Peptides against a protein of PDB entry 5OOQ. Designs and how they scored, part 118

Target 1, 227 residues: chain A of PDB entry 5OOQ
Amino acid sequence: YREDVRQVVTHPANALSFLQPGRLVEISVNGKDNYGWGAVVDFAKRINKRNPSAVYTDHESYIVNVVVNTMYIDSPVNLLKPFNPTLPEGIRPAEEGEKSICAVIPITLDSIKSIGNLRLYMPKDIRASGQKETVGKSLREVNRRFPDGIPVLDPVKNMKIEDEDFLKLMKKIDVLNTKLSSNPLTNSMRLEELYGKYSRKHDLHEDMKQLKRKISESQAVIQLDDL

## One batch from the design tools (peptide; made by RFdiffusion4, then SolubleMPNN)

Design b2_p20_2_s3 (from b2_p20_2, 9 letters changed)
Fold by OpenDDE base, seed 5:
Formats: C-alpha cells, structure tokens, sequence
Structure b2_p20_2_s3 (fold): chain B 227 residues (1-227), chain A 20 residues (1-20)
C-alpha cells in the first residue's frame, strides 16, 4: 500500500509542482541507498543525448537535483555528471560510523521515498563553494527540530490528488492502519489502472501542474514560526 | 545555551521553513 501511494505521489503529474527549490524529499536510490532527507535544487526532463529515442518510464523521465548531507566522504563525487541519474560506482550514503559530506546528486522521481511539507530557503548558486554545506547545516537543523520525522505532504489535502481510486486506496490504508488486515493484491491492480490514467494524462497534468506550481509558489509562505 | 541561541539564530537566518 505504501509503495502504491508512493507511485502515485511521485508520478510527474503529481510530484513536479511540489519540487520547488528547497523542497525536502526523502531519498532512496535503487531501493537500497538511503540518503535520508535532502533538499531539491531543481529538476529537468531527462534527455538522452546519446540516444534521443530512448523511452523512459514516467518515474524515470525527469531528473531531480538534490542536496544531501549524507554522502560518504570517500565517494567519487567528482565523477558525478550533471543530469545523469546513473550514479558512478562508489557513490553511496555514509554508513554508521563513517564520515559524510554534502553533495548534489541527480536522482529520478522513482528515488523519492517521500515529499516533505517543508521547504528550505536555497542559495542562488548551490554550486558555489560552501553553498551546499550551508544547505547541509539547514538539513541538520530541520532534523533536529523534527525528531519524530519531517512532516510529509498529504496527497489529498496538500497535493490535491482527487482521483476516486486513489481516495479509495487512502481510505483503505487508513482503515488498515487501524486494523491489522493487509490484502496487497487488490491494491496492485488498482495502482496499475491508476498509473495508466496518470501516464495517459501526463501531458495535461504537466500543464495543470505548471499552473499549480505557480499557484503554490504564490501561496503565502506560512512560516512554521507562525503556527 | 549559547549553542541553542546560535542554532536558533542560524535557523532564523537560514531556514525560512516554508510550510506549503
């Protein structure tokens, strides 16, 4: 169920309008490399210059650049290629007891585990010396302020995902969170149908979301201190 | 503590934690 929700939330038709600079996202690369919470720098449509005819899945069709503060210190970060989500060998998060550094990594939407309901103020030039470390300090402070975890965007209330099948999925999850019954098979079929709807409407949703992004960017920044 | 005040000041200066 959680993976099903993740697939819907991270679909370009839903996620892109919430990937503003400074948006907090929880990162898991290839389902194994957990970088924790990072901050979005920007995103772009994935273009393969070597193979322009390359077809990507919806979740792999965009590259999101994110600042992480959990990169293993001896990772070959100099081999990172802008807008290439295929990470070099040795690029990994620091394990327990290892030192970490700040890095900007290109990821796909499929590597987003969660989208936070928080946004950092981002430096104008994140690639300038010391700027990623500044964001890294901010990430540490956020984690300190939210010891129980960073608040996640509500797919319905915040992201305005109003698809009936998705709402039914969410209701089932809520019921299951209160009741110990899991029936994973029934949700997978609905997810494929839901995904198919999003894929077919991707272009329309991209347009709608550019609009939603503009609206969201214009929405009054409620500072957490005002709550 | 001085450290908490510095962290708070840094947070105030650097973290416009925008709740969207």
Amino acid sequence: as target 1 above (227 residues)
Amino acid sequence: SEKEEEEKKFAEESMELLKF
Scores: peptide ipSAE 0.034, ipTM 0.578, DockQ to the pose 0.113
Fold by OpenDDE base, seed 3:
Structure b2_p20_2_s3 (fold): chain B 227 residues (1-227), chain A 20 residues (1-20)
Amino acid sequence: as target 1 above (227 residues)
Amino acid sequence: SEKEEEEKKFAEESMELLKF
């Protein structure tokens, strides 16, 4: 059930509006490499230049660039490719007793474990020398201030996910947290229907974003012609 | 160092709690 909630929360139709620069997100790459809490730099729609017709799942259709402060010091960070979520071999978080460094890594929405209700002010150029380390210090300070954990966005109250089937799922989780008994299989069919609804909503939002960008680009051209 | 103090100040001032 927690995974089901995560799938809904991290769907583009719900997550993207909360992935502003500096948004804290808890990161687990491929369900194995836990980087802890990182800060969002930006995100972009995933484009495969080698195969422009490539179709990605909704959760893999966007790349989120995040600053982490838990990268293993000997990781081959120089091999990281911007906007390529396929991380090179050896890119991993530091284990206990290992030294860590700050890095910007590209992840998919599927690598987001949770979205925090906190946001950092981000440097203008995170790629400039020392800027990611500054964000890394801020992340350490956040962890110090929130020893019991960084507050997570409430899917209903904060994210306004008000789908009836999702609300039922949340209620079931609350009941299970109180009573361990409900059968997960009956919820899978409803999740597919939920994903279908979110996919349609996402398509509409992307169309609107593209339209706004075209309008902004046309206005910028007009301003240049008036000079 | 002055740089370390500036970095600490940035870390302290950069936190925004987004409450919805």
Scores: peptide ipSAE 0.041, ipTM 0.508, DockQ to the pose 0.140; fails the geometry check
Fold by OpenDDE base, seed 1:
Structure b2_p20_2_s3 (fold): chain B 227 residues (1-227), chain A 20 residues (1-20)
Amino acid sequence: as target 1 above (227 residues)
Amino acid sequence: SEKEEEEKKFAEESMELLKF
């Protein structure tokens, strides 16, 4: 069911409007290479110059360029091609104890594990010297401020996904979670940790929504003062 | 559509722009 939710959330019809520059996204390439949270640079429709008639799935039909701060230092980042999601061999996240660097990587929508309810201020030219490292510092600061995890967009409340079948899916998940929480055998420390993470994500989401309203109100006030 | 623009605007307004 979580994968079904991810498929709906990362579908172009739902995801693209939330992939603004600086949007935080959690990245997992090929289900094995976890880069953690990165920041969106831009996106474009996937075009195959060698095979213009190539048909891609919906989740592979767009390329998203993202800044990550977890690239293994000895990865051949010079071989990365903009808007080519087929990553060269050796491009991987740093493992525990390895050094990491900042890089811009092209990914598909299918490589998005979650979309964050946060957006970073992005430099105008991310490819200029030192700019990706600036974003990398901001990503570290975000992770420091949100030790319990970066808040994820609510598919219904934030993304306004109102499809009836999707709403039924969400209700089924809620019922299952309630049944699992009510089952005395599922009081394993892992379920309390999971519930605690969901509860903390919800509280963080509400706090962020309030902060966003204050920022939006303050920006509206700043725009009124600049007029 | 107007709804997509409102959703986009809501998404933009719902983006906590973190300036570090």
Scores: peptide ipSAE 0.082, ipTM 0.637, DockQ to the pose 0.489
Fold by OpenDDE base, seed 2:
Structure b2_p20_2_s3 (fold): chain B 227 residues (1-227), chain A 20 residues (1-20)
Amino acid sequence: as target 1 above (227 residues)
Amino acid sequence: SEKEEEEKKFAEESMELLKF
């Protein structure tokens, strides 16, 4: 059920509006490489230049660039490619007793464990010398201030996920935390239906965003013609 | 150190809790 909630929260239709520059996110790559809390730099729709017809799942369809301060010092960070979530071999978090450095890594939405209710003020140019380390210092200070954990966004109160099926899922989790295990198979089928609804909503949202851009561009052209 | 205090102050000023 926690994974089901994570899948809904990290779906593009819900997550993207909360991935502003400086947003804190908890990062787990490939279910094993835990980088802890990082700060969002930016995100973009995943484009495969070599295979434009590539189809990605909803959770793999966007790339999020994040600053982490837990990268193993001897990781081949120079091999990292912006907006390429296929990380080179040797890219990993530092283990206990190892030294870490700050790095910007590209991740998919599926690598987001949680979204924090905290935002850092980000440098204008995160790629400039010393800027990643500045963010890294801020991340250390955040962790110091929140020893019990960084506040996580509430899916209902903060993210305004008001879908009836999701609310039913949340209620079931609350009940399960107290009483009754519902059949996992029935819940998985409902989750697939829910994802179908979110996929359609996301498509409409992207269409609206594209339309707004076209309108803005047309207005800019009109202003240029009126000058 | 004075440098650590300045760094801490900068980090504090760089954080914002988002209100909903």
Scores: peptide ipSAE 0.043, ipTM 0.613, DockQ to the pose 0.129; fails the geometry check

Design b2_p20_2_s4 (from b2_p20_2, 7 letters changed)
Fold by OpenDDE base, seed 4:
Structure b2_p20_2_s4 (fold): chain B 227 residues (1-227), chain A 20 residues (1-20)
Amino acid sequence: as target 1 above (227 residues)
Amino acid sequence: SKEEEEKKKFAEESMTLLKF
């Protein structure tokens, strides 16, 4: 059920409006490489220059560039290609006891584990020398300030995911957390229908995306001193 | 529009921008 919620939350129809520069996202690449919380730089629709006819799933159809501060120091970060989510061999998070560095990595929506309810004030030019490290320091500070974890966006209250099927899913999860729920197999079939609805809504979302982005840019900045 | 205002309000309520 958690994965089901994640799939809905990270669907383009829902996620893209919350992937503003500086948005905190929890990153797990290929379900294996956990980078922890990073900060969104930008995103774009995935384009395969070598195969323009390539069709991607909804969750793989966008590339999100994120700053992470957990990249293994000896990772071949120089081989990273902007907007190419196929990461070179050796690109991985630092393990316990290993040194880490800051890097900008391209990920798919499917690599987003959670979307945070916090946004960092981002440098204008993240590619400039030292800027990613500044963001890295900010990420460390956020983690320090939120020892119990960075607050996650509420799918209903904050993301306004109000689809009836999703609400039913959320209700089921709440019930399951309290009781051993009925047959999990029946819930998987409903997810496909739910995703089908989001896929149809995606086109509408892209039209609305520009408006939502403009709204997001006008939001108030809260200084750390106010926290 | 009313819808835009609601979206704006929602966006304002749903996001905290941290400036360090």
Scores: peptide ipSAE 0.179, ipTM 0.651, DockQ to the pose 0.339; fails the geometry check
Fold by OpenDDE base, seed 5:
Structure b2_p20_2_s4 (fold): chain B 227 residues (1-227), chain A 20 residues (1-20)
Amino acid sequence: as target 1 above (227 residues)
Amino acid sequence: SKEEEEKKKFAEESMTLLKF
């Protein structure tokens, strides 16, 4: 059920409007490389210059650039190619006891585990020397201030996902969280139908994205000390 | 659309921008 929710939340029709610069996202690449919480730099539609006819799934059709502060220090970060979510060999998060560095990694929507209800103030030029490290410090500070975890966006209240099938899924999860009971398999079929609905709305989402970029520039800055 | 405007407004209202 949690994976089903994740698939809906991370669908372009829902997620892209919340991937403003500085948005906190929890990152898991290929279901195994957990980078923890990072900060969104930007995103773009995935374009394969070598194969323009390449068809990507909805969850792989966008590239999100994210600052992480958990990159293994000896990772070949110089081999990272902007807007290429196929990470070079050796790009991985630091393990326990290893040193980490800040890096900007390109990921797909499918690599987003959670979308946070927090946004960092981002430097204008993240590629400038020292700016990634500044964001890295901010990420550490957020983790310090939220020891119980960074608040996740509510799919219904915050993301306004009002699809009836999704609402039913959420209600079932709420019931299951109270009672550790029944069968995850029946929900997967409804997810495909739900994706079909979101895929049709995807074109509308690109239009919304252009509009939301303008809004994100005018957002009120609330200092964390005022929370 | 009104729905798009409401989604925008909500995206704006739900975003706590943290400045350190």
Scores: peptide ipSAE 0.171, ipTM 0.672, DockQ to the pose 0.391; fails the geometry check
Fold by OpenDDE base, seed 3:
Structure b2_p20_2_s4 (fold): chain B 227 residues (1-227), chain A 20 residues (1-20)
Amino acid sequence: as target 1 above (227 residues)
Amino acid sequence: SKEEEEKKKFAEESMTLLKF
């Protein structure tokens, strides 16, 4: 059920509106490489220049560039290609006792474990020397301030996911969390049917670009010291 | 659509921007 929620939350129709620059996201690549919380730089629709007819799943159809501060120091970060979510061999998070560095990695929506209810103020040029490290310091500070974890966006209250089937799913999860009692609610809602409703052939990318511009102009900046 | 505009407005209103 948690995976079902994740699939709905990370669907382009829901997620892209919340992937503004500086949005905190929890990152897990290929279900094994946990980078922890990173900050969104930008995103773009995935385009295969070699095969323009390539069809991606909804969750693989966008590339999100994120700053992480948990990259293993000896990872071949120089081989990272912007907007290529196929990471080179050796790109991984640092394990316990290993040194980490800041890096910008391209990920798919499928690599987002959760979307945070916080957004960092991002440098104008994240590719400039030292800027990713600044974001890395900010990520450490956020983690310090939220020792119990970064608050996650509420799918209903914050993301306004109002689909009836999704609401039923959420209610089932709440019941399961509250009732320690044994009856597995076996009703496998077909995830495909649930998020298929969101796959309207809307050019979500262009709509989102317009939205991003409006958001960047209107948002109140809150100093962290005032929180 | 009105629904898309409401979603956009809500997305704008829901964001807390943290400045260090």
Scores: peptide ipSAE 0.376, ipTM 0.759, DockQ to the pose 0.318; fails the geometry check
Fold by OpenDDE base, seed 2:
Structure b2_p20_2_s4 (fold): chain B 227 residues (1-227), chain A 20 residues (1-20)
Amino acid sequence: as target 1 above (227 residues)
Amino acid sequence: SKEEEEKKKFAEESMTLLKF
């Protein structure tokens, strides 16, 4: 059920509105490479210049560039290409006892474990020398201030996912947290129907670009010390 | 859609932007 919720939350129709610059997201690549919490730089519709006819799943159809502060120091970060989610061999998070560095990595929506209810103030040019490290320091400070974990967006209250089937899923999860009795297979079929509804929605890409711009210009900045 | 407008409004009005 947690995976079912994650699939709905990370669907483009739901997630893109919350992928503003500086949005905190929890990252897991290929189900094994856990980078922890990173900060969104930007996102774009996935385009394959070599194969324009390539069809991607909804969760693979957008690429999100994120700053992480957990990249293994000896990873070939110079081989990283913006908006190319096929990561070079050797790109991985640092293990225990290894040193880490800050990097910008391109990920798919499917690599998002959670979307945080926090947004960092991002440098204007994240690719300028030292700016990634500044964000890395900010990420460390956030983790220090939230020892119990970064707050996650509420799918209903914050993300306004009000689809009846999703609400039923959430209710079932609440009941299961109390009774553990509902059949996962039945929920999977409902998710397919739900995805069908989302896939019929208009392309949100341009709307999200405009929204991101407006947010960057008009949103009130709150100092962390005021929290 | 109404849902998209509500999401946009939330994104504009309710997000905490943290500055260090």
Scores: peptide ipSAE 0.276, ipTM 0.761, DockQ to the pose 0.277; fails the geometry check

Design b2_p20_3_s4 (from b2_p20_3, 9 letters changed)
Fold by OpenDDE base, seed 5:
Structure b2_p20_3_s4 (fold): chain B 227 residues (1-227), chain A 20 residues (1-20)
Amino acid sequence: as target 1 above (227 residues)
Amino acid sequence: MDKVYELTDEELEELLEKAK
C-alpha cells in the first residue's frame, strides 16, 4: 500500500516542486541498495545523448543528484558519470561494519522512498573539496536529532495533492491500516487501479507538462546567466 | 501548509557544537 502512495508522491508532477537544493530524501536504488537519507543537490530532465528518441517512464524521466553519506568506501566512485543514473558495478551502500564515504550519486525519481519535510543548507559548489563531507556531517546530525525518523512530507497537507482519486486512495490506506484485511493481494490490486486512474488523469499530465516547461525555462535562465 | 523546516549553515554549526 505504501508503494502506491510512493508512486504518486514521486511522480514528476508532484515531486519536482519539492526537490529544492538541500531537500532530504530517502534513497533506495533498484529497490535493494538503501543509502538512507540524502540531500538533493539538483535535478534535470533525463536526456539520452546516444538515443534522443528514448522514451522514459515518468519516474525515470528525471535525474536527481543526491549527496549520500553511506557510500561504501571502496566503491568505484570515480566511475560515476554525472547525469547517468545507471550506476557502475560496485557502487553500493556500506554494510554493517564497513566504512562509508560521502558521494554525489545520480538517481531517478523511482529511487526515492520518501521526501522529508526538512532542507539542509546546500553549498553552491558541492564538488569543491570538503563540501560533500560538510553535507555528510549535517546528515548525521539530522539523523541524531530525529531518532524516530526524519519527518516525511504529508502528501495532502504539505504537497497539496488534491486529486480526488488520490484522496480516496489515502482514505483506503487509512482504513486498511486500522483494519488489516485478510486479503492483502486484492487490496493491493485495488490500490494499483486507483493509482492507475490517478496517473492517467489528464490533469496530472497537464500539470507535468506545465512543470516541465517551468523547469526548462528555469534551466534556460540559468544557462543564460552562466553565459 | 506546514512550513518546511530549513537548517542554515549557522544553525547546523551550532548544533554540531552542541553535539560535541
Scores: peptide ipSAE 0.028, ipTM 0.628, DockQ to the pose 0.132; fails the geometry check
Fold by OpenDDE base, seed 3:
Structure b2_p20_3_s4 (fold): chain B 227 residues (1-227), chain A 20 residues (1-20)
Amino acid sequence: as target 1 above (227 residues)
Amino acid sequence: MDKVYELTDEELEELLEKAK
């Protein structure tokens, strides 16, 4: 059920307005490679010019470039292609005892585990020498300042997700957390149904028009320099 | 690997209009 909430939160209609440069996001690629908290550089609508009729899922329809400071040092980072979320073989986070470096990686919305309630200063040219390392230092500092974890955006209070089906989903999750012992399978199915209703209720095209307007408006954020 | 391209705001609006 936590996955269901994540799917709603990371849906383009909700997430993109909070993916400003410097926004902290927790990254898990393919449910396997955990890079920890990174910082958003930018994002773009995914389009295949070779196949304009290609249809991506909502969560794969945008590419988000993020700075991470946990890239394994021997990863073939030179093979990374901007806006290509299919990462080359060998691109992975450093394991315990391994050295890490800073890198910019392209990810999909589906690779976002959490959206943080913090923004770092993002250099204008992140690919310039030393810039990603500067962001990397800032990431380390943030982690130091928040030993109990970086604050996550509240879907309702911060993200202003007011969809009734989503709210019902959240309430159902709360009930499940308190009453896990009663009919877990049925309750799980209900959560999937609620997410399904949310997904069907929203037309991506219309939502995107609204989103464009929202993106133009600056969202309130907590910045590192304000700490 | 398929090439992924960034859409401009104008291109996005055009696609949205076509999708109506």
Scores: peptide ipSAE 0.006, ipTM 0.287, DockQ to the pose 0.020
Fold by OpenDDE base, seed 2:
Structure b2_p20_3_s4 (fold): chain B 227 residues (1-227), chain A 20 residues (1-20)
Amino acid sequence: as target 1 above (227 residues)
Amino acid sequence: MDKVYELTDEELEELLEKAK
């Protein structure tokens, strides 16, 4: 259920307007490399200069640059390429007992586990000496202040996702959480059906989806320009 | 609208100083 919600929340039509500079996001790369909470630098539509005809999934169609403070110190960060989400071998978060450093990494929307309801001040030149570390200190302070976890954006109240099928999905999740259904498997199947309907509706309303994306992008750009 | 808390650098520094 959480994954289904995540898929909707991290869809470009919903997520982009909330990926302002400094926005906190929880990062998991390739489902295994957990960097924890990072801060958004910027984002851009993914462009393959070598293969302009490359088609990406919605969740892979944008690249988000994020500051993390959990990069393993011996990671080959010099090999990182801006807006290239294919991370070099050895790029990983620090494990227990290892030292970490601050780094800017490019990720896809699919690598966002959660979007926080907080924004840090983001320096205009994050690549300048010491700026990443400043953001890193801010991240540590935020984590200290929120020991129970950083507040996550509410998909309905904060993100204003008003899609009927999504609302039905959310209601179903709430019902399942409250009633502790005796048959988790049946409930999971029903949730998959609802998600399937949501997906199909969006496939059928591609124009509406594109319009929503354009609106979100425009809002994001305006917000970027106003910052 | 749930207030997006923007911590300014100044606010963050003040908080870091108070934590010390």
Scores: peptide ipSAE 0.030, ipTM 0.627, DockQ to the pose 0.114; fails the geometry check
Fold by OpenDDE base, seed 4:
Structure b2_p20_3_s4 (fold): chain B 227 residues (1-227), chain A 20 residues (1-20)
Amino acid sequence: as target 1 above (227 residues)
Amino acid sequence: MDKVYELTDEELEELLEKAK
C-alpha cells in the first residue's frame, strides 16, 4: 500500500507542482542508495538526444536535480552530468563512519520516496563555489530540528489528490497504521496525531508553527536553566 | 487557491532568532 501511495504521489500530474526550488524530497535511487532528504534545484522533461523516439514511463519522463549532503566523499562526482539520471558507477551515499560531501544529482520521479512540507532558500546559482555547501548546512539544520523526521506533504490535504480510489486506499492505510505501531510513517503520523490531539479545526501549518514556537521557547528556557 | 503551507528557510531562521 505504501508503494501504491508513492506511485500516485510521484506521478507527474501530482508531483511536478510541488517540486519548486528548495522543496525537500527524500531520495532513494533504485531502491538501494538512500541519500536521505535533499533539496530540489529544478526539473525538466527527459529528452534522449541519441534516441528521440525513446518512450519513458511517466515516473521516468522527468529529471529532477537535487542537492544532497550525504554523497560519499570519494564518489566520482566530476562524472555527474546535469539532467542525466544514469549515475556513474561509484556514485553512492556515504555509509556509517564515512565522510560525506554536498552534490547535485539528477534523479527521476521514481527515486522520490517522499515529498516534504518544507522549502529551503535555493541560491540562484547553485553551481557557484560554496553554494552547495550552504544548502548542505541548511539540510543539516533541518534534520537537527526534526529528529523524528521531516513532515511529509499530505496527499489529500496538501496535494489535493481527490481520486476516489486513492481516497479509499488512504483510508485503508489509516486503518492498518492504527494496528501497526512500528512503521516510520508512524513518526510523521505520530506528529500528525500529536497535532491532531492538539489541533482543533485549525490550519495544520499554523498549528505546526505554533508548536515549533512552543518547542523553541521551551528549549530556550531549558538552555537558560542549564546555564 | 488552497495555500500550500510551506515553511521557508527564512521562516525557520526567524523562529531560531526568536528562540535566542
Scores: peptide ipSAE 0.032, ipTM 0.570, DockQ to the pose 0.082; fails the geometry check

